# Peptides against a protein of PDB entry 3PBP, part 127

Target 1, 203 residues: chain A of PDB entry 3PBP
Amino acid sequence: LNEKDLNLILNKSLVMYESLDSTTDVIVKRNVIKQLQFVSKLHENWNSRFGKVDIQKEYRLAKVQGPFTINPFPGELYDYTATNIATILIDNGQNEIVCVSFDDGSLILLFKDLEMSMSWDVDNYVYNNSLVLIERVKLQREIKSLITLPEQLGKLYVISDNIIQQVNFMSWASTLSKCINESDLNPLAGLKFESKLEDIATI
Target 2, 203 residues: chain A of PDB entry 3PBP as posed
Amino acid sequence: LNEKDLNLILNKSLVMYESLDSTTDVIVKRNVIKQLQFVSKLHENWNSRFGKVDIQKEYRLAKVQGPFTINPFPGELYDYTATNIATILIDNGQNEIVCVSFDDGSLILLFKDLEMSMSWDVDNYVYNNSLVLIERVKLQREIKSLITLPEQLGKLYVISDNIIQQVNFMSWASTLSKSINESDLNPLAGLKFESKLEDIATI

## One batch from the design tools (peptide; made by RFdiffusion4, then SolubleMPNN)

Design b2_p21_4_s2 (from b2_p21_4, 13 letters changed)
Fold by OpenDDE base, seed 1:
Structure b2_p21_4_s2 (fold): chain B 203 residues (1-203), chain A 21 residues (1-21)
Amino acid sequence: as target 1 above (203 residues)
Amino acid sequence: SELEETFMKGVGKKMEFNKKL
């Protein structure tokens, strides 16, 4: 965590707070407020010299949210179970793709369309847990692990049985990154969301 | 397609959020 990252987290938390209105569920309000309080205090106590922050015990109870929703969910996957999850950076900013593997050997590439808070003071908090389906990649193998390398944008390594495969989605992810950063959807029109699958090594 | 429409809508939401940062 660096100062830039902390500022971004603070700004995101502020935007989330400002989105609250009279129709917002009380639990959601409480959760978003708690996050903002935590992040604000974190920001205030930031020691740039050491890259450290003193976090009070009261805020150490935060957890990741509950289950995500995938839209549209592939009907073929209703009978299968998610096995692995990975996050893949597509640029040097904040844009990322989420990948989930299933026990049928499928990979789904997903986009986080909503900003999510941590869960504070409540069990099983779920809000803005949407993931948007981009692509399904069928490997027809039992997926053991998903690996990402920070220096390799838009690449996912899949370990299955005795093979390592690379999924490269930069063919479309570079355009996606650009579109998000420039706030222009036009280049996405007609874009083919087809990732390249390549065998890397036998293990 | 439904997939494309949902995706485009999702990206749009992200863009709207980013504009507020």
Scores: peptide ipSAE 0.519, ipTM 0.929, DockQ to the pose 0.858
Fold by OpenDDE base, seed 5:
Order: sequence, then structure tokens, then C-alpha cells
Structure b2_p21_4_s2 (fold): chain B 203 residues (1-203), chain A 21 residues (1-21)
Amino acid sequence: as target 1 above (203 residues)
Amino acid sequence: SELEETFMKGVGKKMEFNKKL
């Protein structure tokens, strides 16, 4: 975590707060407010020289949200279990793809369409937990781990028992990144969301 | 397709959020 990241988190938390209205659920309101309070306090206490903050115990109770919804959910995966998750950067900014592997050897590529807060004071807090399906890649092998390299945008390494494979989705992710950054959906029309799979090494 | 429509809608939501940052 650096100052830039903290500022971004603060701004996101502010935008989430400002999105609250009379129709927003009370639990959501309280959670978003707590998120903003935490991040604001974190920002106030940030020591830029040391990259450290003293965090009160109360805020250590925050949990990651779950479960997530995948839309549309691949019907074939209802009977299978998610095994690994990874986040892959697609640009040097804020855009990322979420990858989830399943025990059938499938890999799904997902887009976070909504900004999510942490869960603070409610068990099983679920709000803005949407993940949008982009692509399903069928590897037909047991996936042991997912590896990403920060310097390699739009690349995922899939490790199985005997092979390392690279999934490269920059063919479409570069366009997606540009579209998001420029606020223009037009280039996405007719875009083919097919990643390239390559064998990298035998284990 | 449902996939394409859902995706485009999702990207649109992200763009709208980003405009507020």
C-alpha cells in the first residue's frame, strides 16, 4: 500500500458514500459509512515516510465480502467447485480481470462491474458482489495454482501437475482497458473474447 | 447474447463509477 493506492481507496469510498440515497438498505448505508470512516482515518494517520499507519482494533474486524455472483453463471459449473482465484492487471492503472479456476479444469475470466466495500459489522455482508463473465477457458486438467507476474499485463500462468500454461487475454483486454479509460463502449462491440493458451514449460 | 449484453452493461457501470472519481 502506498499513498497513491490509499488516495484511490479513499476516493472510491467517497464515491460509494455519495451514491447512498433513500432507497439504499440501512445495512449497506452503515457498511459504506464504516468503510469511509476507516479509510479516512487511515489517510489521516498515514505516515508517507514509513508507509505505516496505526489501525485501531475495531477496524481489524473487517472481512472480505462473499459470496459473489457470476453473471451469467455457466450452467456446466454448478456441480463443480472453485479451486483458485487470481487478479490480473490489464493496464498500469486500475483495471483488472478476476480469474477463477474450477475442479473440472475450467478457468473463467471475470470483470468487476461494481465497486465493493469490505464487510464491517454484519456477518455475510453482500452488496455489489457482481462478477461479470467474460470468457470460459477449458483446460481439461487439474489446476493446482494460478500465478501472475506484475510486469506481465493480461497474462495468467496456470500450473498443473506436469505443465505450466500461459493464458494471454490481451487480445481483448487491451481494448477493454482503453474503453474503460476513455469511457467509450463502441470498440467492445463485436470484439472476440478469446484468450490464447500456450504451453510454457513441462514440470 | 446474454453474455455480451451483461458484459457491456457491466463495463458501462464501471465507467459511470469512474467518472465520479
Scores: peptide ipSAE 0.521, ipTM 0.930, DockQ to the pose 0.844
Fold by OpenDDE base, seed 2:
Structure b2_p21_4_s2 (fold): chain B 203 residues (1-203), chain A 21 residues (1-21)
Amino acid sequence: as target 1 above (203 residues)
Amino acid sequence: SELEETFMKGVGKKMEFNKKL
């Protein structure tokens, strides 16, 4: 975490807070407010020289939100179980793709269309938990693990029984990143969301 | 397709959020 990242988190938390109104669920309000309070305090206590923040124990109780919804959910996967999850950066900013593997050997590439808060108050907090389906990649193998390398944008390594495969989605993710950053959807028109699968190593 | 439409809407939502940052 650096100052830039912290500022972004703060701004996101502020935007989320500003989105609250009289119709917002009480649980959502509490979570968003608590998150903003935490991030604000974090920002106030940020020591840029040491890259350190003193965090009170009370704020360490925050949990990751779940479960998520996938839209559209591939009907074929209703009977299968998710096995792994990974997040892959597609640029040097904040844009990322979520990948989920299933026990049928499928990978789904997903986009976070909404900003999510942490769960601060209740278990099983669910709000803005949408993930948008981009692509389904079918592997004819049991997926053991998903690996991402921070220095490799738009690449996911899939480890199976005897092979490491690379999924490279920069063919479309570079355009997606540009579209998001420039607030222009036009370049996405007619874009094929087809990732490249390559064998990297036999193990 | 439904997939494309949903995706485009999703990206749109993200962009709208980002404009507020």
Scores: peptide ipSAE 0.521, ipTM 0.930, DockQ to the pose 0.865
Fold by OpenDDE base, seed 4:
Structure b2_p21_4_s2 (fold): chain B 203 residues (1-203), chain A 21 residues (1-21)
Amino acid sequence: as target 1 above (203 residues)
Amino acid sequence: SELEETFMKGVGKKMEFNKKL
């Protein structure tokens, strides 16, 4: 985490806060406010020289939201169980893809269309938990692990029983990144969301 | 396709959010 990242998180938290209105559920309001308070304190206490912040113990209780809503959910996967999750950066900014593996050997590549807060003090907190389906990749293998390398944009390593495979989705993710950053959807029209699968190593 | 439409809509939402940052 650097100052730029912290500023971005703060801004996101502010935007989420500003999106609250009279119709917003009280639990959501409380959660978003708590997040903003935390991030604000984090920002205030940020020691840029050391990259350190003293965080109050109470704020360490935050959890990732779940479950997520995947849209559309592949019907073929209804009977299968999610096994792994990974987040893959697609640019040097904030754009990322979420990957979920299933026990049928499928990977789904997902887009976070909504900004999501952490869960702070409410069990089973669910709000803005949407993930949009981009692509399904069928590996036909038991997926043991998903690995990403931060320096390798748009690449996912899939570890199975005897093989490491690379999923490279930069063929479309580069365009997606550009579209998001430029706020232009036009280049996405007609884009094929087909990732490249390559065997990397036998294990 | 439904998938494409849903995706485009999702990206649109992200863009709308980003404009507020």
Scores: peptide ipSAE 0.521, ipTM 0.930, DockQ to the pose 0.838

Design b2_p21_4_s3 (from b2_p21_4, 13 letters changed)
Fold by OpenDDE base, seed 5:
Structure b2_p21_4_s3 (fold): chain B 203 residues (1-203), chain A 21 residues (1-21)
Amino acid sequence: as target 1 above (203 residues)
Amino acid sequence: SKLEETFLSGVKKKMEFNSKL
């Protein structure tokens, strides 16, 4: 964590706070407020020279939110179990794709459309946990692991028993990144969400 | 398609959030 990242987290937490209204669930309100309080305190106590901050013990109880929802969920995957998850950067900013593998050998590429908070107050906190389906890639093999390389945008390495495969989705992800960054949806019209699969190495 | 509509809606939400940053 650096100062730039902290500022971004603070700004996101502020925007989340400002989105609260009379219709927002009380649990959500409490959770978002706690996050903002934590991040604000973190920001106030940030020692930029040393990249250190004193964190109160109570805030260490924050948990990662889950489960997630996938929209639309592929009906064929209802009977299968998710095995791995990876996050792949698609630009040098903050845009990313989430990939989930299943025990049928499927990969799903997902877009995080909503900003998620940590869980601060309630067990099983769930809010803004949606992931939007972009593409399903069928590998028809047991997926052991998913690997990403920070210097390789829009690339996912899939490790199975005998092979490493690369999934490259920059054919569409570059356009998606541009659309988000420029706030223009027009280039998404007629875009094909078809990733390239290549064998990289035999194990 | 439902997939396309959902995706475009999601991207719009992201853009809206980013505009507030």
Scores: peptide ipSAE 0.515, ipTM 0.927, DockQ to the pose 0.831
Fold by OpenDDE base, seed 1:
Structure b2_p21_4_s3 (fold): chain B 203 residues (1-203), chain A 21 residues (1-21)
Amino acid sequence: as target 1 above (203 residues)
Amino acid sequence: SKLEETFLSGVKKKMEFNSKL
């Protein structure tokens, strides 16, 4: 965590706070407010020299949100269980793809369309937990683990029993990153969301 | 397709959020 990252988190938390209205659930309001309070205090206490912040115990109880929703959910996966999750950076900013593996050997590539808060006050907090389906990749193998390398944008390494495979989605993710950053949807029209699968090594 | 429409809508939401930062 650096000052730039902290500023971004603060700004995101502010935007989330400003999105609250009279129709917003009380639990959501409380969580967003607590997050903003925490991040604000964190920002105020930021020691740039040491990259340290004193965090009071009361805020250390924050948890990650509950289950995600996938839209559209592939009907074929209703009977299968998610096994692994990974986040893959697609640029040097904040754009990322979420990958979830299933026990049928499928990978789904997902886009986070909404900003999520942490859970601060209640257990099993769920709000803005949407993930948008981009692509399904069928490996027809038992997926043991998902590995990402920070220096390799838009690449996911999939470890199965006897093989390491690379999923490379930069063919479309580079365009997606550009579109998000430039606020232009036009280049996404007619774009094929087809990742390249390549065998890297035999285990 | 429905998939494409949902995806584009999601990207649009992200852009809208980012515009407020």
Scores: peptide ipSAE 0.515, ipTM 0.927, DockQ to the pose 0.843
Fold by OpenDDE base, seed 2:
Structure b2_p21_4_s3 (fold): chain B 203 residues (1-203), chain A 21 residues (1-21)
Amino acid sequence: as target 1 above (203 residues)
Amino acid sequence: SKLEETFLSGVKKKMEFNSKL
């Protein structure tokens, strides 16, 4: 975590807070407020020289959200179980793709369309947990693990029993990143969301 | 397609959020 990242988290938390209204569920309000309070305190206490912040013990109880929703959910996967999850950066900013593997050997590539808060005080907190389906990749293998390398944008390594495969989605993710960053959807028109699968190594 | 429409809608939501940052 650096100062830039902290500022971004703060700004996101502020935007989430500002989105609250009279119709917002009380649980959502509580979570968003607690997150903003935490991040604000974190920002106030940020020591840029040491990259450290004193965090009160109470704030360490925050959890990630779950479960997530996938839209549209591939009907073919209703009877299968998710096995692995990974997040892959597609640029040097904040844009990322989520990948989920299933026990049928499928990978789904997903886009986070909404900003999510942490869960602070309620078990099974769920709000803005939408993931948008981009692509399904069928590997026809048992997927043991998903690996990402921070220096390799838009690449996912899939480990199965005897092979490491690379899924490279920069063919479309570079355009997606540009569209988001420039606030222009036009380049997405006619774009094919087809990732490249390559065998990297036999193991 | 429904997939494409959902995706574009999602990207638009992200852009709208980012515009507030």
Scores: peptide ipSAE 0.513, ipTM 0.927, DockQ to the pose 0.846
Fold by OpenDDE base, seed 4:
Structure b2_p21_4_s3 (fold): chain B 203 residues (1-203), chain A 21 residues (1-21)
Amino acid sequence: as target 1 above (203 residues)
Amino acid sequence: SKLEETFLSGVKKKMEFNSKL
């Protein structure tokens, strides 16, 4: 975490706060406010020299939201169980893809279309927990682990059985990144969301 | 396709959020 990242998180938290209105559920309001308070305090106490902030113990109790909703959910996966999750950066900014593996050997690549807060206040907090389906990759293997390397954009390493495979989705993710950053959807028209699968190593 | 439409809608939502940052 650097100052730039912290500023981005703060700005996101502010935008989330500003999106609250009279119709927003009280639990959502409380949760978003708590997040903003935390991030604001974090920003205020940020020591760039040390990259350290004193965080009150209460704020360390925040949890990741769950479960997520996938839209559309692949019908073929209804009878299968999610096994692993990974987040893959697609640019040097904030754009990322979420990958979920299933016990049928499928990978789904997902887009976070909504900004999510952490769960700060209540158990089982869910709000803006939607993920958008981009692609399904069928490996037909038991997926043991998903590995990402931050320096390798748009690449996911899948460990299954005795093989490491690379899923490379930069064929479309580079365009997606550009579209998001430029606020232009046009280049997505006719884009094929087909990732490349390559065997990397036997293990 | 429905998938494509959903995806594009999602990307649009992201862009809308980003525009407020």
Scores: peptide ipSAE 0.515, ipTM 0.927, DockQ to the pose 0.834

Design b2_p21_4_s4 (from b2_p21_4, 14 letters changed)
Fold by OpenDDE base, seed 1:
Parts: structure tokens; C-alpha cells; sequence
Structure b2_p21_4_s4 (fold): chain B 203 residues (1-203), chain A 21 residues (1-21)
């Protein structure tokens, strides 16, 4: 974590806080407020020279939110179980794709459309947990692991029993990144979301 | 398709959030 990242987290937490209104669920309000309080305290105590912050014990109890909701969920996957998850950067900023593998050998590429808070007070906190389906890639093999390399944008390595495969989705992800950054949806119209699958190595 | 529509809506939401940052 660096100062730039901390500032971004603070700004996101502020925007989330400002989105609260009289119709917002009380549990959601509490979580968003606690997150903002925590991040604000981190920002206040940030030691930029050493890249560290003293964190009080009470704030260390925060947990990641879950589960996620995939929309639309592929009907064919209702009987299958998610096995792996990975996050792939698509630019040098903040845009990323989430990939989930299933035990049928499918990969789904997902877009995080909403900002999620941490869970602070309740163990089963769920809010803004949506992931939007972009593409399904069928590998028809047992997926052991998903690997990403920070220096390789829009690339996912899939390890199965006998092969390492690369999924490259920059054909559409570059356009997506540009659209998000420029706030223009037009280039996405008619875009084909078809990733390239390539064998890298036999193992 | 439903998938495409949902995706476009999701991207729009992200853009709207980013404008507030």
C-alpha cells in the first residue's frame, strides 16, 4: 500500500458514505461508516516515509464481504461449484476483471460494477456484492489453479493436470478500460467478448 | 442479449461511481 492507493481507498470510502440516505439499511450504514472511520484514521496516521500505519486492534477484525452474486448467472453452471478465483488487471490504473473457475472446467470472466465495503460488525454482511458476467470460456478440464502476473495485463494462466494455458482477453479489455477511463460506452456497442486461448506448456 | 444489456449497465454504474471520485 502506498499513499496514492490510500488516497483512492479514502475517496472511495467517502463516496460510499455520501451515497447513504434515509432508505439505506441500518446495517449497511454502520458498515460504511466504520470503514470510513478506519480509512480516515489510517490516512491520518500514515507514515509515508516508511509506508506503514499503526492499526488499532478493533479495526483488525474486519473481514472480506461474501458471497458474490453473478448476473446473469449461467444456467448451465447451477449444478457446478466454483473452484478458483483470480483478479486480473486490465490497465495500469484501477480496472480489473474477476475470473472464477468451476469444476466443469468453465471459466467465467466478470466485471465488478459496484464498490464493496468490508464487513466490520456482522459476519454475514452482504451489500453491493454483484459481479457482471462478461464471458464464459469452456476448457473441459480440471482446473487446478489460476495464476496472474502483474506485468501482464489482461492475461490469465490456467493450470490443469497436463497443460498450462493462457487466456488473453485484451482484445476486448483494452476497449473496456478505455471506455471506463473516458466515461464513454459507445465503443462497447457491438464489441465481441471473445478471449484468446493458447497452450503455453505441457506439464 | 440480456447478458450484454446487464454488462453495459454495470459499466455505466462503474463510470458513475468514478465520476464522484
Amino acid sequence: as target 1 above (203 residues)
Amino acid sequence: SEREKTFMEGVKKKMEFNKKL
Scores: peptide ipSAE 0.564, ipTM 0.940, DockQ to the pose 0.857
Fold by OpenDDE base, seed 4:
Structure b2_p21_4_s4 (fold): chain B 203 residues (1-203), chain A 21 residues (1-21)
Amino acid sequence: as target 1 above (203 residues)
Amino acid sequence: SEREKTFMEGVKKKMEFNKKL
């Protein structure tokens, strides 16, 4: 975490806070407020020289939100179980893809269309938990793990029993990144969301 | 496709959020 990242998190938390209105659920309000409070305190106490902050005990109880909704959920996966999750950076900014594997050997590549907060004080907190389906990649293997390398944008390594495969989605993710950053949807029209699968190693 | 439409809408939402940052 650096100052730039912290500022981004703060700004996101502020935008989330500002999105609250009289119709917002009380639990959501409380959760968003707590996140903003935490991030604000984090920002206040940030020592940029040492890259450290003292975190109050209460804020250490935050956990990742779940479950998520996938839209549209691939009907073929209704009978299968999610096994792994990974986040893959598609640029050096804030854009990322979420990947979920299933026990049928499928990978789904997902986009976070909404900003999600952490869960702070509510069990099973769910709000803005939508993930948008981009692509389904069928590996037809038992997926043991998903590996990402931060220096390798738009690449996912899939480890199965006997093989390491690379899923490279930069063919479309580069365009996606550009579109998001430039606030222009036009280049996405007609874009094929087809990742490249390559065998890297046999194990 | 429906999937494509949903995706485009999702990206649009992200862009709208980003504009507020």
Scores: peptide ipSAE 0.566, ipTM 0.940, DockQ to the pose 0.838
Fold by OpenDDE base, seed 3:
Structure b2_p21_4_s4 (fold): chain B 203 residues (1-203), chain A 21 residues (1-21)
Amino acid sequence: as target 1 above (203 residues)
Amino acid sequence: SEREKTFMEGVKKKMEFNKKL
């Protein structure tokens, strides 16, 4: 975490707070406010000579939000269970793809369209938990693990029984990154969302 | 397709959020 990252987190938390209105659920309001309070305190103390941020016990109990929804959810996967999750960077900024594996050997590539807060107050906090389906890749293998390398943008390594495979989605992810950064949807029209699958090693 | 429409709308939401930063 550096100053730039902290400023971004603060700005995101502020935007989330500013999105609250009279129609917002009380639980959501409380959760977003607590996140903003935490981040603000962290920001205030960042330049403190002592570098020690006393995190109150209340903030230590923050959890990752869940469950998530996938839209549209592939009907074929209703009978299967998610096994692994990974996040893959697609640029040197903040844009990323979420990948989820299933016990049928499928990978789904997902876009996070909404900013999510942590869960601060309640168990099973759910708000802005939607993920958008981009692509389904069928490996027809038991997926043991998903590995990403920070220096390799838009690449996912899939470890199965005796094989390591690379999924490379930069063919479309580079365009997606550009579109987001430039605030232009036009290049996405007609774009083919097909990742490249390659065998890397047998183990 | 419905999937494509949903995706485009999702990207648009992200863009709108980013404009506020």
Scores: peptide ipSAE 0.564, ipTM 0.940, DockQ to the pose 0.821
Fold by OpenDDE base, seed 2:
Structure b2_p21_4_s4 (fold): chain B 203 residues (1-203), chain A 21 residues (1-21)
Amino acid sequence: as target 1 above (203 residues)
Amino acid sequence: SEREKTFMEGVKKKMEFNKKL
C-alpha cells in the first residue's frame, strides 16, 4: 500500500458515503460510515516517509464481505463448486478482472461493476457484491491453482494436472480498460470476448 | 444477449462511479 493507493481507497470510501440516502439500509449506512472513518484515520496516520500506518486494533476486526453474486450465472455451473479465485490487472490503473475456477475445469472471467466495502460490524455483510460475467473458458481439467504476475497485464496462469496454461484476455481487456477510462461504451459493441489459451509448460 | 446487456450495464455503473472520484 502506498500513498496513491490510500488516496484512492479514501476517495472510493467517500463516494460510497456520499451515495447514502434516506432509503439506504441502516446496516449498510453504518458499515459505509465505519469504513470511511477507518480509511480517514488511516490516511491521517499515514507516514509517507516510512510507508507505515498505525491501525487501531478495533479496525483490524473488519472482514471481507460475504459471497459474491455472479450475473448472469452460468446455469451449467450450478452444480459445481468454485475452487480458486484470482484478480488480474488489465491496466496500470485500477481496472481489474476477477477470475474464478470451478471443479468442472471451467474458468469464469468477471467484472466488478460495483465498489464494495469491508464488513465492519455485521457478520455476513453483503452489499454491492455483484460480479458480471464476461467469459467462460472451459479447460476440462482439475484446476489446482491460479497465478498472476504483476508485470503481466491481462494474463492468468492456470495450473492443472501437470500443465501450466496461460489465459490471455488482453484482446478484449485492453478495449475494456480504454472504455472505462474514457467513459465510452461504444468500442465494446460487437467486441468478441474470447481469451487466448496457450500451453506454457509441462510440470 | 442477457450477458452482453448485463455486462454493458455493469461497465456503465463503473464509469458512473469513476466520474464521482
Scores: peptide ipSAE 0.568, ipTM 0.941, DockQ to the pose 0.838

Design b2_p21_5_s1 (from b2_p21_5, 11 letters changed)
Fold by OpenDDE base, seed 5:
Structure b2_p21_5_s1 (fold): chain B 203 residues (1-203), chain A 21 residues (1-21)
Amino acid sequence: as target 1 above (203 residues)
Amino acid sequence: MIETKKKIGEFLEEKMKKKME
């Protein structure tokens, strides 16, 4: 992780923050604020260590959506609270995966099988009433933030207290994208929905 | 596209349910 990447992460967090309005769910609002606070703190720490970094406000707008129904929902997670939410693009169109983190250290990757709006306008905050569980990734750590970067398809950055990790799910998301775009489900047969986790940086 | 997503969702849901059993 370098200065450029940090700026991109911060910009993404700012976009999410700017999307907040009076209609935004309280839980989502809280999560976005917490993310921004954490990333801002990270930026401050970076500046203290390596000098001041100018933030360029160049970012891709993304629609903020929150989950409503997750099916199936892991029974183990009923005892835990959602802490963060992120939406990750999987192609150059509008196909995306939703990720939700929990305070047990779990990430769930979700498919929006019923899209209410294809708009990427941040002013149009909506809930998706149908989310399908694709994968559960158990990190077993406190997740502070979920960050996506522009131009990095199918990649999610998970920030904990001491490490930034990348979840890469393009191994299956590329096929999923193709299935959607071509209206052909055949390639889904035999597909393994297992993401790759790697360490990116120590905090 | 809408119908495709719906079908994909059904497929994924069944797959996950089976995995969770």
Scores: peptide ipSAE 0.612, ipTM 0.938, DockQ to the pose 0.463
Fold by OpenDDE base, seed 2:
Structure b2_p21_5_s1 (fold): chain B 203 residues (1-203), chain A 21 residues (1-21)
Amino acid sequence: as target 1 above (203 residues)
Amino acid sequence: MIETKKKIGEFLEEKMKKKME
C-alpha cells in the first residue's frame, strides 16, 4: 500500500460515507464511519511523513471504481491513530496481506478481498469489503516502522524503540494462499488465525 | 480467483465478527 492507494481508499470511504442514509444497515453505517475515521487518521499520518496529498483526482476515480470498506473495524482502535502501513507477500504470486499499526501499539492484519479497481456487488453490500480484518496483534509499545523482506513470505518486522520483533503469519497465510490459488475455501475451516510474535534483536 | 477472494473475505469477516462478540 502506497500513497496513491491510501488516497484511493480514503476517497472510496468518502464515497461510501456520502451514500449513507436512514435506510442503511446499522452495521454497515458503523463500519463505514469507522473506516472513514481510520483512513483519515492514516492519511493525516501519511501527510505528516510524506507531505500533503491532493485527493481530488482520486475522488473521481473512486466514484467510478465503487466503494470499499474495512470490516469489521475494531472498536478499540476507533480513537487511535494509524502510524504505519506495510504490505506483505504471502506467496510467490501476488497474494498479500496488508498490515496497519496504531499508536496504541496494535497491529491489524488485513485481507484484500476485492481489488480496488473492481466493481461493487450491491447484492453483497454488507460483505463487500476491500479490506477484511484477519487478526489484531497487540504489542503494547510504540511502533516506529514496519519492514518487509521480499524473500521472506508472511513475515513482518516491527521496529520499536529498543527492539525488533518479527510477526510471522505463515501458519495461516500459507493456507490462505492455497485457498486463493486453488479456489477452495475448505481448508479455512478450523484454521487458527494467530500469528507468531518473536523478539529478533534489541536496538 | 476474484470470486474466491470475495468468498474468503466473507468467511473471514464472519469469523472475526464472532470472535469480537
Scores: peptide ipSAE 0.606, ipTM 0.935, DockQ to the pose 0.556
Fold by OpenDDE base, seed 4:
Parts: C-alpha cells; structure tokens; sequence
Structure b2_p21_5_s1 (fold): chain B 203 residues (1-203), chain A 21 residues (1-21)
C-alpha cells in the first residue's frame, strides 16, 4: 500500500459516505461509517509517517469529528490493505468489538474507547472514531469475508479460500464487558487478550 | 461509563505498546 492507493481508498470511502441518505439501511450506514473511520485513521497514520497533510482533512473534519487514530497501529500493516470490517457484540447489545482484516491475513481487534452513539443525520454525521488495538490475530490467509451472528457473542467467522474459521474472543471479552458495565477495571489486570482460533469448515 | 471506557482504552493502549516493543 502506498500513499496514492490509500488516497484512492479514502476517496472511495468518502464517496460511499456521502451516498448515505435516509433510505439507506441502518446496517449499511453503520458499515460504511465504520469503514470510513478506519480508512481515515489509516490515512492519518500514514500522513504522520511521511509528514504530509491529508488533502481531504478539511473535508473529513467537516463531516467527521476527530481524532482519527488507532492506538497503537501495527507498523507492519502500513504495507497492507484493509479488506473487511466487522462489528461483534460482546454482550446483550451494548458493548462491541470492531474487527478489521488486512490482505496479509491479519485481523485486528479494536476497542471503542469513546462512548459515542452514531447519528445518521444526513447533514451531520456523528460517530465514534476512536479505536484502540486489543489484539492482532495472524491467520496468514487471504480473507474473503467476515461474518458475525447477532446471537453469537464474541465470535467472528472468517472466510478464506478454503476454510471458515471462528475467532472466539469471549475469553477476554466477557471480562471486558463486565469491566465496562460495572465500571471496574481491576479484572483487566493480568488478563490475556488472546483469542481462540478454530477451524469450522472446509470450503 | 464514558470515563470507564476511556480508562480502559488507556490501559489497553499502554499494554499493547509494551507488547509491541
């Protein structure tokens, strides 16, 4: 991934964002917004690396509230392209993890550290754009799609060329959920943020 | 809850930074 390519992706994402209207399904809106958030963050990180200013900064700032950062962002992923994004619920509809896949076969699991609800006002979109890296899962596969099931908390299904794999992060997400809901961070101490990977089916 | 999430984020960020060193 180079700057030109990233800009192109960003522009595409912006176009998608601008296409959102009152007739757009809420799920689609959410996905587009999340995609834009991620791409924007990548772009910001990229610009920071090269000491450049984002040509779309004014546009993005006008439409999206900052900051545009993933902290920390794996340096290795600057050379790769984000391919998919998904949101996985970790409790009964309140807390969620954001997952992004890359073309190197990596998944990053992200925490929304700001409590912001998304507004779908056509003239003023407001959403949470702050994300913190929790875990990087290296699948070393070409990821075709990410699937989530609403009734399956803390589970992500990854479809590659020949296999469907399940990423289960409830080992830590259950604790995280409790910490959020109970406003107690103590259980996070010593917690390992390691998801379980299981092969589900061969394609 | 907002403050909690923020603190969690800070915790996670620091933990990950250390892991990446």
Amino acid sequence: as target 1 above (203 residues)
Amino acid sequence: MIETKKKIGEFLEEKMKKKME
Scores: peptide ipSAE 0.613, ipTM 0.938, DockQ to the pose 0.506
Fold by OpenDDE base, seed 1:
Structure b2_p21_5_s1 (fold): chain B 203 residues (1-203), chain A 21 residues (1-21)
Amino acid sequence: as target 1 above (203 residues)
Amino acid sequence: MIETKKKIGEFLEEKMKKKME
């Protein structure tokens, strides 16, 4: 995800929020609100680090393209602010995992389960309208940045104040990639979604 | 592939929901 993608997601979340009314199911309302808060906090953090982002153009696109959802949303993260976002390739194709960090020291790993059929972006970029929670990793430290290397599949580098750590999720991502590419979900049965955390360097 | 991703998403979502209960 980049700034443009984030803006689009934010605006999609706003559209979802605006669609809520008195007839909307309570569970749906809660989920939409939580999603909006999540994306808003992410956007706020993004702006603080990279400057103010204009969301007006993306708002128009969001209205046309429809809503964005994240399921399930971790209730514990409702009160925390998203700090970083990264996308990690899991194969040599197009499959990727989205990672978001929070100021409580948590990482969430997310799966893009839907792709838009149409895009009105000038760059012809296809946006995702749905993210699914796969894993929450609790680091219990302040996360300064997330780094990915294109040549290292399924690996995320987390930079904190005193250490760089590697999160390796190929233990499950390789299976996930295979399931996607072969259109077979059977290997997912019994699969543990537990990433490996390793200290790489002391700062 | 698109349909597969959708089904995978549904599977993962249900699995995570159960973990969070």
Scores: peptide ipSAE 0.610, ipTM 0.938, DockQ to the pose 0.574

